# Peptides against a protein of PDB entry 4XPM: the designs that were tried, part 156

Target 1, 160 residues: chain A of PDB entry 4XPM
Amino acid sequence: VMLHSKNVKGFLENTLKPYDLHSVDFKTSSLQSSMIITATNGGILSYATSNNDVPKNSINEINSVNNLKMMSLLIKDKWSEDENDTEEQHSNSCYPVEIDSFKTKIYTYEMEDLHTCVAQIPNSDLLLLFIAEGSFPYGLLVIKIERAMRELTDLFGYKL
Target 2, 67 residues: chain B of PDB entry 4XPM
Amino acid sequence: DIKGTIAFDTHGNVIESTGVGSQRIEDIGDLSKVTLDAEGFAQVQGDSLLVHLYKRNDITLAVYTSA

## One batch from the design tools (peptide; made by RFdiffusion4, then SolubleMPNN)

Design b2_p24_5_s3 (from b2_p24_5, 12 letters changed)
Fold by OpenDDE base, seed 3:
Structure b2_p24_5_s3 (fold): chain B 160 residues (1-160), chain C 67 residues (1-67), chain A 24 residues (1-24)
Amino acid sequence: as target 1 above (160 residues)
Amino acid sequence: as target 2 above (67 residues)
Amino acid sequence: MIIVSPTFKNEPPFDVQAALDAIF
């Protein structure tokens, strides 16, 4: 099935859902944002943001368009630096993974008080980016983004 | 009686935590160094609690009990 | 903390992998 832009939006919205472990008393918050951005310029191709009841009083609100643009650019820049740094690729913030014989890396980044993770969609010019509250465990965030990427095979090899 | 749990990955990052485990995230540093048996199991005495360790598929589960 | 000899060996109280597989 071909993944069109309208289908990507719905996919990203679905990734916002919180994790609920029914076997134990554990549940996360929803992701604040889920995005597909360009690896070249950090431009947002598609995004989803959770609804927040907290009033927006600052330009730095995570749900604001301007803040999303800022976050995407900052994370893209950090990712680009790390992709050219062997030491950073061997840190605990980098998870090498293989999906259907394609290799990629998942990076975790602390951005202010938020937990973020980003990964290049295999063999593509695109990055998948999750932004969560600081209470969202990094280990779970990594698992979540890996599983999400496995559902984006239509974007593997996508070039701008 | 289970007092809490911590699940963590090979990087020492938390996957989930409950009960007293949520207050003992710092234990991961020591727990990650524990030698497990052939079935991925070990028991560790930590302060007043007993910790049961299970590792499968690169995920470690620590279960805190009183005995 | 110190390693102690197991007095009992139980299965994990829940299937973490199965729960994680249901995330997406």
Scores: peptide ipSAE 0.211, ipTM 0.906, DockQ to the pose 0.024
Fold by OpenDDE base, seed 1:
Structure b2_p24_5_s3 (fold): chain B 160 residues (1-160), chain C 67 residues (1-67), chain A 24 residues (1-24)
Amino acid sequence: as target 1 above (160 residues)
Amino acid sequence: as target 2 above (67 residues)
Amino acid sequence: MIIVSPTFKNEPPFDVQAALDAIF
């Protein structure tokens, strides 16, 4: 499904939903956060979070946004380093993928006790970033972000 | 009867786990080295459990049963 | 776990394909 930018936040919110495989009695937590950030400076273009609802413009909201900004910048920096490091691109933390003939990479990063994964939206200046609890398996997180990217074809080739 | 499962990818990262599989994530290192047949299947015995391995779509599913 | 012996036979205890497909 192709998504327009106006629907991106809603899309990201949907990515927060937990994985629940009833047939084998396996369930994850919700993603903590889902973001589209710039590959250039880690700026947040859109985000969704599963944190408890806070009043708009409250100090708690500001703090949560600031935390996301910090995380996005840290992950962007790590991603940038890895994109220029052949060894890191061949580690178990890097998943080369191809979506409709577009090549990209998915990276997994441990951030404190959180499991994160990030991927450049193909041929774009944008990164898709998932942040989850440590209980969320990396292999599943990778599958999740790949599938999410497949639905963001309208953002392929997006340049700042 | 199935005692548990582990699904993992080609990088050795867990996709999902259930039952005793959740307590045996460390087995992935060894299980990933097992040679599978042309159908992507193998059975390996270890400890008191039999592990049935199935690989499809670059995902390996390990099913733990009684030996 | 220490792998002591491999055995090859195609006798899945359940519908493996369905289980794998459910992951996606």
Scores: peptide ipSAE 0.123, ipTM 0.882, DockQ to the pose 0.033
Fold by OpenDDE base, seed 4:
Structure b2_p24_5_s3 (fold): chain B 160 residues (1-160), chain C 67 residues (1-67), chain A 24 residues (1-24)
Amino acid sequence: as target 1 above (160 residues)
Amino acid sequence: as target 2 above (67 residues)
Amino acid sequence: MIIVSPTFKNEPPFDVQAALDAIF
């Protein structure tokens, strides 16, 4: 099934759902935001946020979108730097992974009180970005983004 | 009975924590250094608690029980 | 912390496999 713009938005919205371990008393909060951004400029191609109680074209929406734009740009810049830094690629904040014979890396970044993780969609000019509260553990965040990325095979190899 | 749990990855990052485990995240540093047997199991005594370690697929689960 | 001899290796206090599977 081909992923169109509408489908991508819905996919990202679905990633916002909290993680619930039914076997133990453990449940996370929802992700604050889930985004697909460009690896080149950090531009947002698609996004979802847990706060949907904002009227369209309102000042509050503008502020929310601007905040996402700022975070996406900052994380893209950090990612770009780390992709050119051998030491950072060997830190505990970098997880090399292989999906269907495609190699990529998952990075975890702390942004103030937020926990974020970002990964290049294999062989593409796109990054998948999750933003969560500080209570969301990094190990689980990594697992979550890896699983999500496995569902985005239609975007593998996507070039701008 | 179980007093709490911590699951963590090979980087020492938390995957999940419950009960007393959520208050003992700093234990991961020591727990990650424990040598496990061929089945990925070990037991470690810390203060008044016994920690049961189970490692599978590069994920370690620490289960805290009474000693 | 000290390593102690296994006492519950084959008798875990709960279904460990199920818990791990939920994470994986």
Scores: peptide ipSAE 0.129, ipTM 0.893, DockQ to the pose 0.034; fails the geometry check
Fold by OpenDDE base, seed 5:
Structure b2_p24_5_s3 (fold): chain B 160 residues (1-160), chain C 67 residues (1-67), chain A 24 residues (1-24)
Amino acid sequence: as target 1 above (160 residues)
Amino acid sequence: as target 2 above (67 residues)
Amino acid sequence: MIIVSPTFKNEPPFDVQAALDAIF
């Protein structure tokens, strides 16, 4: 399976959009970041961020990217631990899901004041990671990432 | 006369909240324990508000109204 | 919140189906 970074980048950018419920007065903020990372070492393969005002190659941009790298690594590590922990897989922070007969799990993790969720793209070496503000409800974040994964069928089974 | 809403999943995590529901997220603990009928419906009186519960596809919607 | 007593009414206060569909 070939990964086309340009198409993936655009997809991730679209996931940043806020969630707006039609029939109720409820709207979220945009996601802070959306990433595809490796399950092996937490390396970022593609990412999108809502903060596009930082000049490229600036110190602030570098710091921002470094922060994402740190978060991705930390989340990957926790994910790896949980995948090897039966009790954690049965906690309220773990959502087993099935997409097109493929089983995966969505995990929610709080990082400081941020709400994050991560899921292994089915049968792949890739993780999809959403980072949102603390005001973004976890239940909705889970729904969002599940729906996003359903649109990434081309990455199902992707191995590094 | 809806005062607010809370939608939550089977894990007790919030999906959405509006109005007074946004200030009553802690109610999920109690609301999740309420027995619903075969149609996924219940009404409970609590804390001076009437709460209408609707469950479908593992999502519970709590609607707060006047008693 | 303290649950005081359950009650049952047949009529929902709003279009429940529409509200749920917005979430799903």
Scores: peptide ipSAE 0.116, ipTM 0.880, DockQ to the pose 0.033; fails the geometry check

Design b2_p24_5_s4 (from b2_p24_5, 12 letters changed)
Fold by OpenDDE base, seed 2:
Structure b2_p24_5_s4 (fold): chain B 160 residues (1-160), chain C 67 residues (1-67), chain A 24 residues (1-24)
Amino acid sequence: as target 1 above (160 residues)
Amino acid sequence: as target 2 above (67 residues)
Amino acid sequence: MIDVSPTFKNEPPFDFQEALEKIF
């Protein structure tokens, strides 16, 4: 099954939604961005952002996209290093997970004051990347990205 | 009476926090060291609050109460 | 800080399962 670019975009947009527990005083901000990038070179295949305050085609929009590109490259590089480092794979920043008998890892990375997490879509050349504010708790971020990956089974095994 | 909660994972990372728990994230370091019974339960004293600990499926929930 | 010496009661005062279900 092929995931159309529009469908992926819509999916990523949905992941931006905040967590809000109405019964208790706990809620999160929206994710700043949600992305699917290539594990090979960190290229952005699809992305969604909650920053809707920037006019389209403005210099600020271009700068924001460029910033996303930079972050994606940095995170991809860090991920690649960690995937080749046994010690890093056993650090507290690495969550081995199993989804429908497929194994992958979720990594959490601090990017300046932002909380990020990245995971390889099982057996694929793709990474799912969430970027959130520093107030977004890492434990919840990990759960969120795991749940998101469970909905991306069509991308399991995808090779570029 | 519940004054707050902290839910955290096996890595000590916060999943959620409410009430006084949101101001006591640093407690996770100590709470993670508490030995739980066979049912995943324990009670510990923290400052003026009693902390009820529950662990199930690798998630620990700390409930802060006045007594 | 926290006294990590635990005490155990016969019954937990809180429904943990219900709490988890509310979180997720």
Scores: peptide ipSAE 0.178, ipTM 0.895, DockQ to the pose 0.041
Fold by OpenDDE base, seed 1:
Structure b2_p24_5_s4 (fold): chain B 160 residues (1-160), chain C 67 residues (1-67), chain A 24 residues (1-24)
Amino acid sequence: as target 1 above (160 residues)
Amino acid sequence: as target 2 above (67 residues)
Amino acid sequence: MIDVSPTFKNEPPFDFQEALEKIF
């Protein structure tokens, strides 16, 4: 399995789009960030952010990326701990799911005022990570990340 | 006449809310305790509103109506 | 506060499946 950075980046950018129920008065904000990170060290392989108004190569951009790196590492660490904790795997923060006979777990983590979800891409060394505003409901965020993972079948089983 | 809705999962987390439901997220705690019939349906009274509960595939939809 | 005492009837007031499809 080979990661194609262009395809992955575009995929992640698409996940940023807000959820909009056209038939009813319900719309979310865009995701703040969408990332694929390594389960081993929390390294960012690809990412997309909704705040693209930051000039490229600016100090603000660098700081933003650094913040993403920090969050990724923190979430990866928490995920790693939970994967080794049976009680945490049965908490309300954990959603066991099955995608095409592959089992994985979706975790929800509160980070300050942000709502985050992380899930291991089935049988891989990769994690998919969504970061949203606190107004983005967790239940919907979980559904969103599950659906996203279903589109990443090419990454199932990917090992570093 | 639908006044609002709340959809929530088995963890009690909100999926979607509209109308008066958006202001009544706290109702999920009580709604999750309601026993549903074999078809995953129940009706309960909340304030002046009737709440119609539907559960299918681990998703519960609460529909608030005036009657 | 919700009265959790349920009332049942033979038919729900609307199509639940359709409602879900609009949401998801």
Scores: peptide ipSAE 0.211, ipTM 0.899, DockQ to the pose 0.033; fails the geometry check
Fold by OpenDDE base, seed 3:
Structure b2_p24_5_s4 (fold): chain B 160 residues (1-160), chain C 67 residues (1-67), chain A 24 residues (1-24)
Amino acid sequence: as target 1 above (160 residues)
Amino acid sequence: as target 2 above (67 residues)
Amino acid sequence: MIDVSPTFKNEPPFDFQEALEKIF
């Protein structure tokens, strides 16, 4: 069983929203981007972005999409390297987690001035990727992606 | 009364911060070393502020107060 | 900067659950 593409897109769009905390004195920005990509080649299967003011087929849109593709590929490559590196898996940037008896890892990566977080959807060939501003704390970003992944059980075990 | 808070995870990464806590993120290094009681509580003194620590489910909440 | 030697009281100054619920 797999989530339909339309449902996935809507799900990713919802993840862009700021994390709702009860603390009055704390607020976060929206995520810049939320994506599901392939673990094999970093291909984007679905994505959402907070930048909706770009006209379709404009040079700005093309550049934005291309940038997103480059970032996804770069992060996939880093993730792949770390998954094959025992030392990196024990670094402070790696969070081993278990969701409904399925094991996966959450990685945090600094991408220039952005905070990124990526995790393999359990037992699948898919990665969930969040891109946020540098002001978004990593601890919260990890919690956010873990909670989001718990709602993607239909994608657990998905193979390309 | 509460002057601020810091919530952080077992990796020392910030989850959220408020008030004076937002300006004292560097305290996490020391706070993470504090031994908690069986209920996940401890109280420590930091300069002019008292810090109340609560830990549950691998999340530590530090509450800064004047007393 | 912080003295990591803890002090324990019979009762914590705040309700544990309430304190956590305020930030999450």
Scores: peptide ipSAE 0.214, ipTM 0.897, DockQ to the pose 0.042; fails the geometry check
Fold by OpenDDE base, seed 5:
Structure b2_p24_5_s4 (fold): chain B 160 residues (1-160), chain C 67 residues (1-67), chain A 24 residues (1-24)
Amino acid sequence: as target 1 above (160 residues)
Amino acid sequence: as target 2 above (67 residues)
Amino acid sequence: MIDVSPTFKNEPPFDFQEALEKIF
């Protein structure tokens, strides 16, 4: 299925869903946010948030979007720094992965009390970014974003 | 007889935890040092629990049991 | 505190594959 702008939004909304193991006593919270941003400027191309209780076009909605923009920029900057730092690429915060012969890296970043995870969509100018509560395990967050990336093959190689 | 579990990756980051495992995340530091056999298995003694370690495909699962 | 000195068995007491399938 080809990803269009409308479809991307729906995809990101689906990534918000919590991980729930019915057979064991383990479940996560929903992701706070899921975004596709530009690797160049950290601009948000699409996003989804679990905070759906905010009225549309309200000041609170504007503030929430502004917060996402800020976080996106900060994480993009950190990602850019790490992409130019061999030592950081070999740290425990970096997961080199290969998806269908495409290589990329998943980074985990602590942002205040939030757990974040970001990865460059293979050979593209786009980043996928997950923001979760601190209770969301990093190991699972990495697995989640890797699996999500596997569903974004239409964006592989996308250049701005 | 399972009292809890911890699954973690090669970076020492938690994937999931249940039962007593959720209260023993700090054990990962020690568990990551355990030498496993050729099948990726080992048993180690905790304070009061036996820990069964399984590693496959870069994922380690620790299962806590009373015996 | 964990005693890192391992004991090895010929077979694990639990089905590891089944355990993984529960979380993945």
Scores: peptide ipSAE 0.186, ipTM 0.897, DockQ to the pose 0.033

Design b2_p24_6_s1 (from b2_p24_6, 11 letters changed)
Fold by OpenDDE base, seed 2:
Structure b2_p24_6_s1 (fold): chain B 160 residues (1-160), chain C 67 residues (1-67), chain A 24 residues (1-24)
Amino acid sequence: as target 1 above (160 residues)
Amino acid sequence: as target 2 above (67 residues)
Amino acid sequence: SLFDKLLEEIYSEEFPRPGPLVYE
């Protein structure tokens, strides 16, 4: 089984959209980035970014990609540590969730001034990773990634 | 009149905040301890503001009003 | 109610995909 690169990227792009909660006059920024990375090495398999102002193949684009690679690796490492730490799994930064009888966990991690959350795609070697500005509330970010995860059933059980 | 809102989850993390609610995130600790009625509703009087609490599906909304 | 509207807004978000995420 192979990933459909174009469709995966298209899906990730659709996760970038912000919330606009008119009922309470609250709105967020778009996600800075959305990625699917490997749980084994933190390698980026697919990604989407909201900042498309950088010319393609420019040095600035390369730098931004490198930054994403760094963040993905750091988050993967922390995720791996937390998966082996019972205390961390019971913190307010860990959300056990169940999607159609499949269990996974959502972790929130602050990366400098950014808000991030990551979740293992159920029974897979893949992690879904959202990176947002610090103004994006963690509770809403968790809801977003949970809802997004529900659309990734094609990837449940995906092994590298 | 609504002066602000705070929505938060069962972990005490903010889902959204507006108005005076944005400056009262620390209220979540106390609000999370409030006993709700069978319909998931409660009112709490605090300082000059009345807080209307609604809870459903593990989401709590606090609406701050003057009355 | 305000709460009902908020919940609806939060959970009405959709994440469409162009098609299957894996090849057969």
Scores: peptide ipSAE 0.728, ipTM 0.957, DockQ to the pose 0.904
Fold by OpenDDE base, seed 4:
Structure b2_p24_6_s1 (fold): chain B 160 residues (1-160), chain C 67 residues (1-67), chain A 24 residues (1-24)
Amino acid sequence: as target 1 above (160 residues)
Amino acid sequence: as target 2 above (67 residues)
Amino acid sequence: SLFDKLLEEIYSEEFPRPGPLVYE
């Protein structure tokens, strides 16, 4: 079984869209990036990023591939640590969830001024990672990644 | 009249905030301890605003009104 | 109600995909 590169990237691009909650007159920005990375070493298998007004070749550019690689590695390391730490799994930054009888955990991590959220695709060697601006509430980010995960059944059980 | 809202999850993390709710995020600690009725509803009198609480599917919505 | 509308908006989000995510 091989990943369909074009379709995976297309899906990730569709996760970038913001929330617009008209009922309470609340809206978010788009996600800065959405990625599928390896749980083994944090390598990026697929990614999508939103265009922003940050100058090209900036060290602090969120759309920079090098920056994404660094963030993915750091988040993978933190995720690995937490998966082996019972206390961290019981913090308010960890959300155990079940999707169609498959169990996984959603973690929230603050990186500089960014809000991030990561979850292992059930029974797979893959992680789904969302990166958003600091104005994107963690509670809503968790809901977003859980709902997105429900559409990734093709990847459940995927092994490298 | 609605003056603002806060929605939050069972972990105390914000889902959304608007109006005066955006300036009252610290209220989540107290609001999360309020006992709701069988329909998942409660009212709490604040300093100058009335808070209407609704809970379902592990999501709590606080609506701040003048009365 | 306002709460019902909010919940509907949150859970109505969809994530279309161009097709299968893997080759069979």
Scores: peptide ipSAE 0.728, ipTM 0.956, DockQ to the pose 0.890
Fold by OpenDDE base, seed 3:
Structure b2_p24_6_s1 (fold): chain B 160 residues (1-160), chain C 67 residues (1-67), chain A 24 residues (1-24)
Amino acid sequence: as target 1 above (160 residues)
Amino acid sequence: as target 2 above (67 residues)
Amino acid sequence: SLFDKLLEEIYSEEFPRPGPLVYE
């Protein structure tokens, strides 16, 4: 089984959109980044970013990509540590969830001034990772990633 | 008549906040302990504001009004 | 109600898939 690179990236791009809750007059920014990374090494398999104004092959683009690589690795490491720490799994930063009888956990992590959220795609070697501005509430970020995960059934059980 | 709102989850994390609610995030601790009726509703008199609480599907909404 | 509208807005978000995410 092989990932469909184009369709995966297209899906991630669709996750970037912000919330606009008209009922209470609350709106968020777009996600800064949305990624699927490996649970083993934190390698990026696919990603989407909201900032498309950076010229290709520029120093700024290279720095941006390198920054994403670094963040993904750091978050994977933290995730791995927490998966082996029962106390961390019972903190308010961990959300055990079940999707169609498949179990996974959603973790929130503060990365500098950014709000991040990561979850293992059920029974897979893949992690879904959202990176947002600090103004994006964690509770809403968790809801977003949980709902997004429900659309990734094709990847449930995916092994590298 | 709404002065603000706070929505939060069962972990006490904010889902959204507006108006005076944005300045009262610390209220979540106390609001999360309020007993709701069978319809998931409660009213709590705060300082100068009345708080209308609604809960369903692990989401709690606090609506702040003057009366 | 306001609460019903809020819940509907939160859970109405869609994440369309352009197609299958894996090759068959």
Scores: peptide ipSAE 0.728, ipTM 0.957, DockQ to the pose 0.897
Fold by OpenDDE base, seed 1:
Structure b2_p24_6_s1 (fold): chain B 160 residues (1-160), chain C 67 residues (1-67), chain A 24 residues (1-24)
Amino acid sequence: as target 1 above (160 residues)
Amino acid sequence: as target 2 above (67 residues)
Amino acid sequence: SLFDKLLEEIYSEEFPRPGPLVYE
């Protein structure tokens, strides 16, 4: 089984859209990035960014991708540590969830001024990672990634 | 009239905040302790604002009004 | 109600896929 790179990319791009809660007149920014990374090494398998104004293959794009690689690795490391830490799994930064009888956990991590959340795709070697601005509230970010995860059933059980 | 809102989850993390609610994130601690009726509703009198609390499916909404 | 509308807005978000995410 192999990832359909174009479809995965397209899905991630669709997760970038902001919330516009008209009922309470609350709006978020778009996600800065949405990624699927490996749980083993934090390697990026697919990603989407809201800032697509950078020319492809430019030095700026390369630097941006390198920054994403660094963040993904750091988040993967934190995730790995937390997966082996019972106390961290009971903190306010960990959300155990169940999707169609599959269990996973959503973690929130602050990276400098950014708000991030990451979750293992159930029974897979993959992590879904959202990176947002600090103005994007964690509670809403968690809801977003949980809902997104529900659409990734094709990847449940995916092994590298 | 609504002066602001705060929505938060069972972990105390903000889902959204508007108006005076954006300046009262610290209220979540106390609001999370309020017991709701069978319909998931409660009212809490604050300093100068009345807080209307609604809870369903682990989401709590606090609506701040003048009365 | 306001609360009902808020909940609906939060949980109405969709994440379309161009197609299958894997080759089988």
Scores: peptide ipSAE 0.729, ipTM 0.957, DockQ to the pose 0.908

